# Peptides against a protein of PDB entry 4GXB: the designs that were tried, part 10

Target 1, 277 residues: chain A of PDB entry 4GXB
Amino acid sequence: VPTEEVSLEVLLSNGQKVLVNVLTSDQTEDVLEAVAAKLDLPDDLIGYFSLFLVREKEDGAFSFVRKLQEFELPYVSVTSLRSQEYKIVLRKSYWDSAYDDDVMENRVGLNLLYAQTVSDIERGWILVTKEQHRQLKSLQEKVSKKEFLRLAQTLRHYGYLRFDACVADFPEKDCPVVVSAGNSELSLQLRLPGQQLREGSFRVTRMRCWRVTSSVPLPSGSTSSPGRGRGEVRLELAFEYLMSKDRLQWVTITSPQAIMMSICLQSMVDELMVKKS

## One batch from the design tools (peptide; aimed at target 1 T205 R206)

Design b1_p11_3 (made by RFdiffusion4)
Pose (drawn by RFdiffusion4):
Structure b1_p11_3 (pose): chain A 263 residues (1-190, 198-221, 229-277), chain P 11 residues (1-11)
Amino acid sequence: VPTEEVSLEVLLSNGQKVLVNVLTSDQTEDVLEAVAAKLDLPDDLIGYFSLFLVREKEDGAFSFVRKLQEFELPYVSVTSLRSQEYKIVLRKSYWDSAYDDDVMENRVGLNLLYAQTVSDIERGWILVTKEQHRQLKSLQEKVSKKEFLRLAQTLRHYGYLRFDACVADFPEKDCPVVVSAGNSELSLQLREGSFRVTRMRCWRVTSSVPLPSGGRGEVRLELAFEYLMSKDRLQWVTITSPQAIMMSICLQSMVDELMVKKS
Amino acid sequence: SVTFNPAFDPS
């Protein structure tokens, strides 16, 4: 892409706009640094956040497509799709909530975690009852951002990433499920199954050839993971999802974080 | 595509 200065909108998890001037040839880290500079996020906290390509739904919710890799050009990644529904999003990119402590030591880092947690509750990524949700919106007005976040860290599925509803062959073939990734596991809500990352020997991403539109082709995508169900028993679990690649990225990210910790 | 998990624990 010829080098040219352009304006790029990067959204926070709640949809707040962050406008940055970047080059069409800037890579993911360059764009991330420009967003961090605009938000006054310290350099030493940039590594706790990443940029994601998402599809914004009619209701404003985001369906995560992929985390942008180092070699990617974010301006090109989003513009090449030729659709205003696709957005670049900044979101925390670690899994263990112990890292929240490092981020919350800074006012901007705390503000970012607070903003995405509020959005996570509003969009049902964090699981609460109708009554609890009522209480939380109230506590939100009455407590500091820090206190609100400490409470939120104890809520069901805090720190998980939620995927669009899809199907899986667990427990039975073609079961409708909601899949979420977090806390070193995949959660399948059918009843529920919890599949620990450390129990997955491997996972595979498969795709059908592109098919005519039922002007975009369609592809059937699957994410299958080989799971150690019990001693010396491995069983494949298959999820059929247009977000199979994002699920695979989350599994790799969670495995990588476990290994960094182990080291 | 297949990815093998280095954190796999058979125990």

Design b1_p11_3_s1 (made by RFdiffusion4, then SolubleMPNN; from b1_p11_3, 5 letters changed)
Fold by OpenDDE base, seed 5:
Structure b1_p11_3_s1 (fold): chain B 277 residues (1-277), chain A 11 residues (1-11)
Amino acid sequence: as target 1 above (277 residues)
Amino acid sequence: MTFENPVFDPS
């Protein structure tokens, strides 16, 4: 692709558009710096955020596809998909809420975290009780961003990424689940017919390894499950989990977001490694 | 591709 100056749209978590002038040859970090400059985010806070490729759903929700890598060209990455549904999103890229303290010290950082948190609550990524919701709304009306965040930090699944509904082989085969990644875990929420919502927590420190696999279903003549077009690639995330002492078991999640889930796992692992170091 | 987890705690 020839090097040209282009206008690139980057979205915040709440859908706010940030237009930046970049080169088609600008790498992820260059674009991130341009976005930071446009927002007046200080350089020392840039590292707390990343650019993500997402697919915007009809309801405006984002389905995270992957994190843009350092050597990628964001303009090319998004435009090569030839669909307006794909967007680049700026989001915080750390997992430990303790890092919020660093980001919140800056007005722009505070605003970014606030906007993201509001959006995550509205989208149901952060789980709230009725009373908590009332409290949050009150704080939102007062525009008390710091207090809002402090309350939000105590909420279930604060800082998690929620994925689209998918299927897992745990606790039973072909279980419909909603996977969320955060707090150094994968949370699998499942609702079996006639049962209450159940959650399985899989801590990263109990995962020996994980893998992403892709398969093309053989045209088995019989079970065309309605909705899987002939030839759709099936992506799976499998991780080997320490269920009990000396008992490892593979858990497999079938999801088109398996790559993103793997990226989240790696990111959480990386953060934990930094803390151990 | 399989990723080994360096923070795996077998305990």
Scores: peptide ipSAE 0.641, ipTM 0.971, DockQ to the pose 0.961
OpenDDE base, seeds 1, 2, 3, 4: peptide ipSAE 0.636, 0.640, 0.634, 0.637; ipTM 0.971, 0.971, 0.970, 0.971

Design b1_p11_3_s2 (made by RFdiffusion4, then SolubleMPNN; from b1_p11_3, 4 letters changed)
Fold by OpenDDE base, seed 4:
Structure b1_p11_3_s2 (fold): chain B 277 residues (1-277), chain A 11 residues (1-11)
Amino acid sequence: as target 1 above (277 residues)
Amino acid sequence: MVFENPVFDPS
């Protein structure tokens, strides 16, 4: 690809558009720096954020595809997909809410966290009760961003990434689940017809290993899975989990976001490694 | 490819 100056659109979690002038040859960090400059985010806070490739759904929600790697060229990565539904999104890239304190000290950082949190609540990524929702709305109306975030930090699934509905083999085969990653765990939520919501928590520290596999399903005459065209690549995330003392069991999640889930696991592991050192 | 977890705690 020839080196050219281009206008690249980067979205915030709330869909706000940030236009940056970059070179087609600019790597992920270069683009991130350009976005930071456009937002007036100080250099020392850039490391708390990352660029993600997402697919924008019809309702405006984002389906995270993967984190852009350092060697990638964001312009090429997004345009090569030849679909306008793919976007680049800026989002915080750490898991421990303690790091919010560093980011919140800066006005721009505070605004970014606030916008992301509002969006996550609106999209149902962060789980809130009716009373909590009322309190959050009140704080939002008062434009009390710090207080809003402090309350949000106490909420269930704060800081989690929520994935599209998919299938797991736990607790039973072919269970429809909603997976969320955060707080050093994978949360699997299951709601069967007529049943209450059930949640399984899989802590990263109890995962011995994990893998992502891809396969091409054979043409099965079964009409079973809505939305998968014939011949589409099937992605699976499998992890070996310590269910009890000396009892390891494989759990497999079938999802087109299996790669992103794996990236989240690695990212959480990396953060935990930093804390141990 | 299998990723081994360095923070795995078997305890």
Scores: peptide ipSAE 0.638, ipTM 0.970, DockQ to the pose 0.957
OpenDDE base, seeds 1, 2, 3, 5: peptide ipSAE 0.635, 0.633, 0.636, 0.637; ipTM 0.970, 0.970, 0.970, 0.970

Design b1_p11_4 (made by RFdiffusion4)
Pose (drawn by RFdiffusion4):
Structure b1_p11_4 (pose): chain A 263 residues (1-190, 198-221, 229-277), chain P 11 residues (1-11)
Amino acid sequence: VPTEEVSLEVLLSNGQKVLVNVLTSDQTEDVLEAVAAKLDLPDDLIGYFSLFLVREKEDGAFSFVRKLQEFELPYVSVTSLRSQEYKIVLRKSYWDSAYDDDVMENRVGLNLLYAQTVSDIERGWILVTKEQHRQLKSLQEKVSKKEFLRLAQTLRHYGYLRFDACVADFPEKDCPVVVSAGNSELSLQLREGSFRVTRMRCWRVTSSVPLPSGGRGEVRLELAFEYLMSKDRLQWVTITSPQAIMMSICLQSMVDELMVKKS
Amino acid sequence: SELFHNPAFES
């Protein structure tokens, strides 16, 4: 892409706009640094956040497509799709909530975690009852951002990434499920199954050839993981999802974080 | 098709 200065809108998890001037040839890290500079996020906290390509739904919710890799050009990644429904999003990119402690030591880092947690509750990524949700919106007005986040860290599925509803062959073939990734596991809500990353020997992403539109082709995508169900018993679990690649990225990210910790 | 092997696997 010829080098040219452009304006790029990067959204926070709650949809707040962050406008940055970048080059069409800037890579993911360059764009991330420009967003961090605009927000006044310290350099030493940039590594706790990443940029994601998402599809914004009619209701404003985001369906995550992929985490942008180091070699990618974010302006090109989003513009090449030729659709205003696709956005670049900044979100925390680690899994263990112990790292929240490092981020919350800075005002901007705390503000970012607070903003995405509020949105996570509003969009049902964090699981609360109707009554609990009522209480939380109230506590939100009455407590500091820090206190609100400490409480949120104890809520069901805090720190998980939720995927669009899809199907899986667990427990039975073609079961409707909601899949979420977090806390070193995949959660399948059918009843529930919890599949630990450390129990997955491998996982595979497969795709059908592109098919005529039922001007976009369609592809059937699957993410299958080989799971150690019990001693010396491995069983494949298959999820059929247009977000199979994002799920694979989350599994790799969670495995990588476990290994960094082990080292 | 892409296959990934888990280095954190625990048997």

Design b1_p11_4_s1 (made by RFdiffusion4, then SolubleMPNN; from b1_p11_4, 6 letters changed)
Fold by OpenDDE base, seed 5:
Structure b1_p11_4_s1 (fold): chain B 277 residues (1-277), chain A 11 residues (1-11)
Amino acid sequence: as target 1 above (277 residues)
Amino acid sequence: ELVFENPVFEA
């Protein structure tokens, strides 16, 4: 792509549009810096955020595709998909809520975290009770962003990324699940027929390894479920998990977001490595 | 296929 100046749209978690003038040849960091400058986010806080490629759903929700890599060209990455459904989103890129303290010290950082958190609650990524929801609404009405965040930090799945409904082989084969990544874990929520909502927590520290695989289903002459078009790539995330002492078991998640899940795992691992050093 | 070993795995 020839180097040209372009207007690039970057969305915040709440769907707010940030327009930045960048070069088509600008790398992810360059674009991120441009977004930060546009928002008046200080340079020392840029590292707490990343750009993500997402698919915008009809309801305005974001399906995370992947994190943009450092040497990637965001303009090319999003435009090459030739679909307006794909967007670039700015989101916080750390998992430990302790880092919120650093970000919240700045007005812009506070606003970004607040907007993200409100959105995550509205989208059901953060799980709230009726009473908690009432409290959050009250704080929102008062525009008490700091207090709102402090309360939100205590909520279930605060800071998690929620994925689209998918399938896992745990606890049973072909179980419909909702996967969320956060707090150094993968949370698998499932509701079996006639049962209450169950959650499986898979801590990253108990994963020996994980893998992402892609396969093209062979046209089995049998009645393919109507929804999988012939030739759709099946993505799977599998991780080898320490279920008990000296017992490793593979858990496999079938999801078009398997790559994003893997990125989340790597990101959580990286953060844990920093804490151990 | 991409395989990732976990350096923070606790056995």
Scores: peptide ipSAE 0.621, ipTM 0.965, DockQ to the pose 0.923
OpenDDE base, seeds 1, 2, 3, 4: peptide ipSAE 0.618, 0.620, 0.620, 0.620; ipTM 0.965, 0.965, 0.965, 0.965

Design b1_p11_4_s2 (made by RFdiffusion4, then SolubleMPNN; from b1_p11_4, 5 letters changed)
Fold by OpenDDE base, seed 5:
Structure b1_p11_4_s2 (fold): chain B 277 residues (1-277), chain A 11 residues (1-11)
Amino acid sequence: as target 1 above (277 residues)
Amino acid sequence: MEVFENPVFEA
């Protein structure tokens, strides 16, 4: 792609559009810096955020595809998909809520976290009780962003990324699950017929390894489930988990977001490594 | 097929 000046749209978590003038040859960091400058986010806070490629759903929700890599060209990455559904989103890229304290010290950082958190609650990524929801609404009405965040930090799945409904082989084969990544874990929520919502927590520290695989289902002559078009690539995330002492078991998640899940795992691992050093 | 080994794995 020839180097040209372009207007690139970057969305915040709440769907707010940030237009930045960048070069088509600008790398992810360059674009991120441009977004930060546009928002008046200090340079020292840029590292707390990342750019993500997402698919915007009909309801305006974001399906995270992947994190943009450092040497990637965001303009090319998003435009090459030739679909307006794909967007670039700015989101916080750390997992430990302790880092919120650093970000919240700045007005712009506070606003970004607030907007993200409101959106995550509205989208059901953060789980709230009726009473908690009432409290949050009250704080929102008062525009008490700090207090709102402090309350939100205590909520279930605060800081998690929620994925689209998918399938796992745990606890049983072909279980429909909703996966969320956060707090150094993968949370698998499932509702079996006639049963209450169950959650499986898979801590990253108990994962020996993981892998992403892609396969093309062979046209088995039998009953093609109507929804999988012939030739759709099946992505799977598999991780080897320490279920109990000296007992490792593979858990496999079948999801088009398997790559993003793997990125989340790596990101959580990286953060934990920093804490251990 | 790339397998990612987890350096923070606690056995």
Scores: peptide ipSAE 0.595, ipTM 0.957, DockQ to the pose 0.875
OpenDDE base, seeds 1, 2, 3, 4: peptide ipSAE 0.591, 0.591, 0.593, 0.591; ipTM 0.956, 0.956, 0.957, 0.957; seed 4 fails the geometry check

Design b1_p11_4_s3 (made by RFdiffusion4, then SolubleMPNN; from b1_p11_4, 6 letters changed)
Fold by OpenDDE base, seed 5:
Formats: C-alpha cells, sequence, structure tokens
Structure b1_p11_4_s3 (fold): chain B 277 residues (1-277), chain A 11 residues (1-11)
C-alpha cells in the first residue's frame, strides 16, 4: 500500500469514535500514539492500552478478533478485511485491577476506564446483582467516576473480556459455553438443560500449555450442522490443565475467537511474568 | 498448529 495520509476511525469501548490522521504505513504504536494525543492521554499511560481488531455486531457489541501487533499496520489490517463491520477499538490491555490506580490518576485515563466499565456492565461482561446495579446507576447519575470504578472493581468478572457463545468439550462434549478471560483465568459459563448456570474457572497458572488449531472440516456428506457452510475453518483453543495432583487433562474450546483467546492467555502470562520478576 | 508453553505453570 502506498504511503498516504488517511483518516482512521478508532472506537472506544462505548462506541465513541476517535478520528485520527495517520499514514497508511503507520504501525500500531504510531496509531496508538495518535489516538492518545487526540484524547490527551499522557505518554506514560499509553502502555496501559492497546488497539484491537473487532467485529461490530448488529446490536453494537464488539466481538474481539485479535490484538493488533506492534509492527502491524492498523489501517491495512482493518481495510484488508473489506467489511465495515470490522473496527479498531481502544481498550485497556492489562488484567490486574491494581494498574487501574495508575490510570485513574489521570483525568483522561479515568474517563477511558469509566467508559469501558460502563460499557462492560451494559453488555453483561461484568456480572452485577440488582442491588449492585442500583448502586452503580446512582453513582453514574452523580458522575462519580472514581467511586463507580471502585465499586466496579469488586464485581464479578471486572476486567474480563467476554467472548461470543461457543462450544467446549468440558464438562461434557459439545457443551455450549460462554468464555471470559480475566484475572489470570478462563471462565467457562455454561447452562446445561434444566440446570442452573455453572462456571468453570481455569487458572492460567494451572495450564501447562495451550494450542490453537485450525481445521477445515472434510465435507462429511452428513448435512447435519446447518450453519457451518462448506469450507468454514474451525478454530480451536486447547489447553492442558492440571485438574488435580499429577492429573493433566486437555480442555478444548471450539470458537472463531480461539486466536483472541490465545492472545489473552499469552497476555495474562506475560503480565504474571512481569510480576514474578 | 501453534503450541504455547506456559512459563508460569505451577506443577
Amino acid sequence: as target 1 above (277 residues)
Amino acid sequence: EIVFENPVFEA
């Protein structure tokens, strides 16, 4: 792609549009810096955020595709998909809520976290009780962003990324699940027929390894699964998990977001490595 | 297939 100046749209978690003038040849960091400058986010806080490629759903929700890599060209990455459904989103890129303290010290950082958190609650990524929801609404009405965040930090799945409904082989084969990544874990929520909502927590520290696989289903003559068009790539995330002492078991998640899940795992691992050093 | 070994795995 020839180097040209372009207007690139970057969305915040709440769907707010940030337009930045960048070069088509600008790398992810360059674009991120441009977004930060546009928002008046200080340089020392840029590292707490990343750009993500997402698919915008009909309801305005974001399906995360992947994190943009450092040497990637965001303009090319998003435009090459030739679909307006794909967007670039700015989101915080750390997992430990302790880092919120650093970000919240700045007005812009506070606003970004607030907007993201509000959105995550509205989208059901953060799980709230009725009473908690009432409290959050009250704080929102008062525009008490710090207090809102402090309360939100205590909520279930705060800071998690929620994925689209998919399938796992745990606890049973072909179980419909909703996967969320955060707090150094993968949370698998499932509701078996006639049962209450169950959650399986898979801590990253108990994963020996994980893998992402892609396969093209052989045209099995069985017309059984109506929705998978012939030739759709099946993506799977599998991780080997320490279920009990000296007992490793593979858990496999079938999801078009398997790559993003893997990126989240790596990101959580990286953060944990920093804490151990 | 890409396999990632986890350096923070606790056995």
Scores: peptide ipSAE 0.633, ipTM 0.967, DockQ to the pose 0.925
OpenDDE base, seeds 1, 2, 3, 4: peptide ipSAE 0.630, 0.632, 0.630, 0.632; ipTM 0.967, 0.967, 0.967, 0.967

Design b1_p11_4_s4 (made by RFdiffusion4, then SolubleMPNN; from b1_p11_4, 5 letters changed)
Fold by OpenDDE base, seed 4:
Structure b1_p11_4_s4 (fold): chain B 277 residues (1-277), chain A 11 residues (1-11)
Amino acid sequence: as target 1 above (277 residues)
Amino acid sequence: EEVFENPVFEA
C-alpha cells in the first residue's frame, strides 16, 4: 500500500469515535500515540491501553477478533477485510485492577476507564444485581466517576472480556457456553433450559498448556450450527487443565474467537510473570 | 499446530 495520509477512526468501548490523521504506513504504536494525543492522554499512560480489531454486531456490540500487534499497520489491517463491520477499538489491556489506580490519577485515564466500565455493565460483561445497578446509576447521575469505578471494581467479572456464545466439550460434549476472560481465568457460563446459571472457573495457573487449531468441517447433513455457513473454518481453543492432583484433562472451546481467547491467555500469563519477577 | 506451554503453571 502506498504511504498516504488518511483519516482513521478508532472507537472507544462505548462507541465514541476518535478520528486521527495517520499514515497508512504507521504501525500500531504510532496510531496508538495519535489516539492518545487526540484524547490528551499522557504518554506514560499509553502502555495501559491497546488497539483491538473487533467486529461490530448489528446491536452495536463488539466481538473482539484480536489485539493488533506492534508490527501491524492498523489502517491496512482493518481496511483489508473489506467490511465496514470491522472496527479498531481502544481498550485497557491489563487485568489487575490495581493498575486502575495509576490510570485514574489522570482525568483522561479516569474518563476512559469510566466509559469502558459503563459500557461493560450495559453490555452485561460485568454482572450486577438490581441493587448494585441502582447504586451505579445513582453514581452515574452524580457523575462521580471515581466512586463509580471503586464500586465497579468489586463487581463480578470486572475487567473481564466477554466472548460471543460458543460451544465447549465441558461439562458435556457440544455444550453451549459463554466464555469470559479475566482475573487470570477463563469463566465458562452455561444455562440449560429450566436450570440456573452454572459457571466453571478455569484458572490460568492450572493450565499446563493451550493450543489453537483450525479445521474445515466435512459436509455433515445433521449439525446446523447457527451462523456457520457450509465450509467455514472451525477454530478451537484447547487447554490442558489440572482438574485434580495429577489429573490433567483437555478442555476444548469451539469459537470463532479462539485466537482472541489465546491472546487473552498469553496476556494474563505475561502479567502474572511480571508479578512474579 | 502451535502449543503454548504455560510458564506459570503450578503442578
Scores: peptide ipSAE 0.634, ipTM 0.965, DockQ to the pose 0.876
OpenDDE base, seeds 1, 2, 3, 5: peptide ipSAE 0.633, 0.631, 0.632, 0.633; ipTM 0.965, 0.964, 0.964, 0.965

Design b1_p11_5 (made by RFdiffusion4)
Pose (drawn by RFdiffusion4):
Structure b1_p11_5 (pose): chain A 263 residues (1-190, 198-221, 229-277), chain P 11 residues (1-11)
Amino acid sequence: VPTEEVSLEVLLSNGQKVLVNVLTSDQTEDVLEAVAAKLDLPDDLIGYFSLFLVREKEDGAFSFVRKLQEFELPYVSVTSLRSQEYKIVLRKSYWDSAYDDDVMENRVGLNLLYAQTVSDIERGWILVTKEQHRQLKSLQEKVSKKEFLRLAQTLRHYGYLRFDACVADFPEKDCPVVVSAGNSELSLQLREGSFRVTRMRCWRVTSSVPLPSGGRGEVRLELAFEYLMSKDRLQWVTITSPQAIMMSICLQSMVDELMVKKS
Amino acid sequence: SLTENPAFDSS
């Protein structure tokens, strides 16, 4: 892409706009640094956040497509799709909530975690009852951002990434499920199954050839993971999802974080 | 695409 200065909108998880001037040839880290500079996020906290390509739904919710890799050009990644529904999003990119402690030491880092946690609750990524949700919106007005986040860290599925509803062959073939990734596991809500990353020997991403539109082709995508169900018993679990690649990225990210910790 | 898990624990 010829080098040219452009304006790029990067959204926070709650949809707040962050406008940055970047080059069409800037890579992911360059764009991330420009967003951090605009927000006044310290350099030493940039590594706790990443940029994601998402599809914004009619209701404003985001369906995550992929985390942008180091070699990618974010302006090109989003513009090449030729659709205003696709957005670049900044979100925390680690899994263990112990790292929240490092981020919350800074006012901007705390503000970012607070903003995405509020959105996570509003969009049902964090699981609460109708009554609990009522209480939380109230506590939100009455407590500091820090206190609100400490409470939120104890809520069900805090720190998880939620995927669009899809199907899986667990427990039975073609079961409707909601899949979420977090806390070193995949959660399948059918009843529920919890599949630990450390129990997955491997996972595979498969795709059908592109098919005519039922002007965009369609592809059947699957993410299958080989799971150690019990001693010396491995069983494949298959999820059929247009977000199979994002799920694979989350599994790799969670495995990588476990290994960094182990080291 | 196939990815092997280095954190796999068979114990």

Design b1_p11_5_s1 (made by RFdiffusion4, then SolubleMPNN; from b1_p11_5, 5 letters changed)
Fold by OpenDDE base, seed 4:
Structure b1_p11_5_s1 (fold): chain B 277 residues (1-277), chain A 11 residues (1-11)
Amino acid sequence: as target 1 above (277 residues)
Amino acid sequence: MVFENPVFDPS
């Protein structure tokens, strides 16, 4: 690809558009720096954020595809997909809410966290009760961003990434689940017809290993899975989990976001490694 | 490819 100056659109979690002038040859960090400059985010806070490739759904929600790697060229990565539904999104890239304190000290950082949190609540990524929702709305109306975030930090699934509905083999085969990653765990939520919501928590520290596999399903005459065209690549995330003392069991999640889930696991592991050192 | 977890705690 020839080196050219281009206008690249980067979205915030709330869909706000940030236009940056970059070179087609600019790597992920270069683009991130350009976005930071456009937002007036100080250099020392850039490391708390990352660029993600997402697919924008019809309702405006984002389906995270993967984190852009350092060697990638964001312009090429997004345009090569030849679909306008793919976007680049800026989002915080750490898991421990303690790091919010560093980011919140800066006005721009505070605004970014606030916008992301509002969006996550609106999209149902962060789980809130009716009373909590009322309190959050009140704080939002008062434009009390710090207080809003402090309350949000106490909420269930704060800081989690929520994935599209998919299938797991736990607790039973072919269970429809909603997976969320955060707080050093994978949360699997299951709601069967007529049943209450059930949640399984899989802590990263109890995962011995994990893998992502891809396969091409054979043409099965079964009409079973809505939305998968014939011949589409099937992605699976499998992890070996310590269910009890000396009892390891494989759990497999079938999802087109299996790669992103794996990236989240690695990212959480990396953060935990930093804390141990 | 299998990723081994360095923070795995078997305890």
Scores: peptide ipSAE 0.638, ipTM 0.970, DockQ to the pose 0.956
OpenDDE base, seeds 1, 2, 3, 5: peptide ipSAE 0.635, 0.633, 0.636, 0.637; ipTM 0.970, 0.970, 0.970, 0.970

Design b1_p11_5_s2 (made by RFdiffusion4, then SolubleMPNN; from b1_p11_5, 5 letters changed)
Fold by OpenDDE base, seed 5:
Structure b1_p11_5_s2 (fold): chain B 277 residues (1-277), chain A 11 residues (1-11)
Amino acid sequence: as target 1 above (277 residues)
Amino acid sequence: MVFENPVFDAS
């Protein structure tokens, strides 16, 4: 793509549009810096955020596709898909809520976290009781952003990314699940027929390894994923998990977001590595 | 590609 100046739209978690003037040749960091500048986010806080490629659903929800990598050209990455449903989203890219303290010290950072958190609650990514919801709404009405975040930080799945409904082979084959990534884990929520909601927690520290695979079901193959047509690419995230002492078991998630899940795992691992150093 | 987890704790 020839280098030219373009207007690029970057969305916040709440759908707020940030328009930045960038070059088509600007890499992810360049665009991120442009967004930060537009928002008046300090340079020292830029590293707490990343740009993500998402698919906007009909209801306005975001299905995360992947994190934009450093070498990528965000303008090209999003426009090459030739679909307006794909967007670039700014979101915090750390997992440990302790880092919120750094971000919240700045007004802009606070606003970003607040907007993201509100959105995550509204979208059901953060799980809240009725009473908690009432409290959050009260704080929201008062625009008490810090207090709102402090309460939100205590909530289940705070800071998690929620994925679209998919299928896993755990605890049973072809189980419909909702996967969420956060707090150094993958949470698998499932509701089997006639059963209550169940959650499986898979801590990253108990994953020996993971992989993403892509396959095309053969016409004669019985490995047709539910809801996918013949010949459709099947993406899977598989991880080898320490179920108990000296017992490793592979868990496989079949999802179009398998790549994003893998990115989340790597990101969580990276963060844990930093903590260990 | 398999990603080995450097923070894996077998204990």
Scores: peptide ipSAE 0.623, ipTM 0.967, DockQ to the pose 0.956
OpenDDE base, seeds 1, 2, 3, 4: peptide ipSAE 0.617, 0.619, 0.616, 0.620; ipTM 0.967, 0.966, 0.966, 0.967

Design b1_p11_5_s3 (made by RFdiffusion4, then SolubleMPNN; from b1_p11_5, 5 letters changed)
Fold by OpenDDE base, seed 5:
Structure b1_p11_5_s3 (fold): chain B 277 residues (1-277), chain A 11 residues (1-11)
Amino acid sequence: as target 1 above (277 residues)
Amino acid sequence: PVFENPVFDPS
């Protein structure tokens, strides 16, 4: 792609559009810096955020596809898909809520975290009781952003990234689940027929390894995943989990977002490695 | 390819 100046749209978590003038040859960091400059986010806070490729659903929700890599060209990455559904989104990219303290001390950082958190609550990514919701709404009405965040930080799945409904082989084969990544874990929420909502928590520190695989169902194959046409690529995330002492078991999640899930795992591992060092 | 988790705690 020839180097040209273009206007690139980057969305915030709440769907707010940020237009930046960049070169088609600008790498992810260059675009990120441009977005930061546009928002007046200080340089020392840029590292707390990343650019993500997402697919915007009809309801306006984002299905995260993957994190843009350092040497990618965001303009090319998004436009090459030839679909207006795909967007670039700015979102915080750390997992430990302790890092919020660094970000929220800056007005722009605070606003970004606030907007993201409000959106996550509205989308049901953060789980709230009725009373908590009332409290949050009260704080929102008062525009008490810091207090809002402090309360939000205590909520279930704060800081988690929620994926689209998918299928796992745990606890039962072909179990419909909603996966969320955060707090150094994968949370699998499921509701089996006639049962209440259940959650399985898989801590990253208990995952020995993981892999992403892709397969194409054979035309003669009788096994087709629900909602998938024959020949459609099937992505799976499999991780070997320490279920109990000296007992490892593979857990497999079948999801179009398997790549993004693995990216989240890697990101959480990286953050933990930093803390360990 | 399988990613081996460096923060895996077998204990």
Scores: peptide ipSAE 0.658, ipTM 0.971, DockQ to the pose 0.943
OpenDDE base, seeds 1, 2, 3, 4: peptide ipSAE 0.655, 0.657, 0.651, 0.655; ipTM 0.971, 0.971, 0.971, 0.971

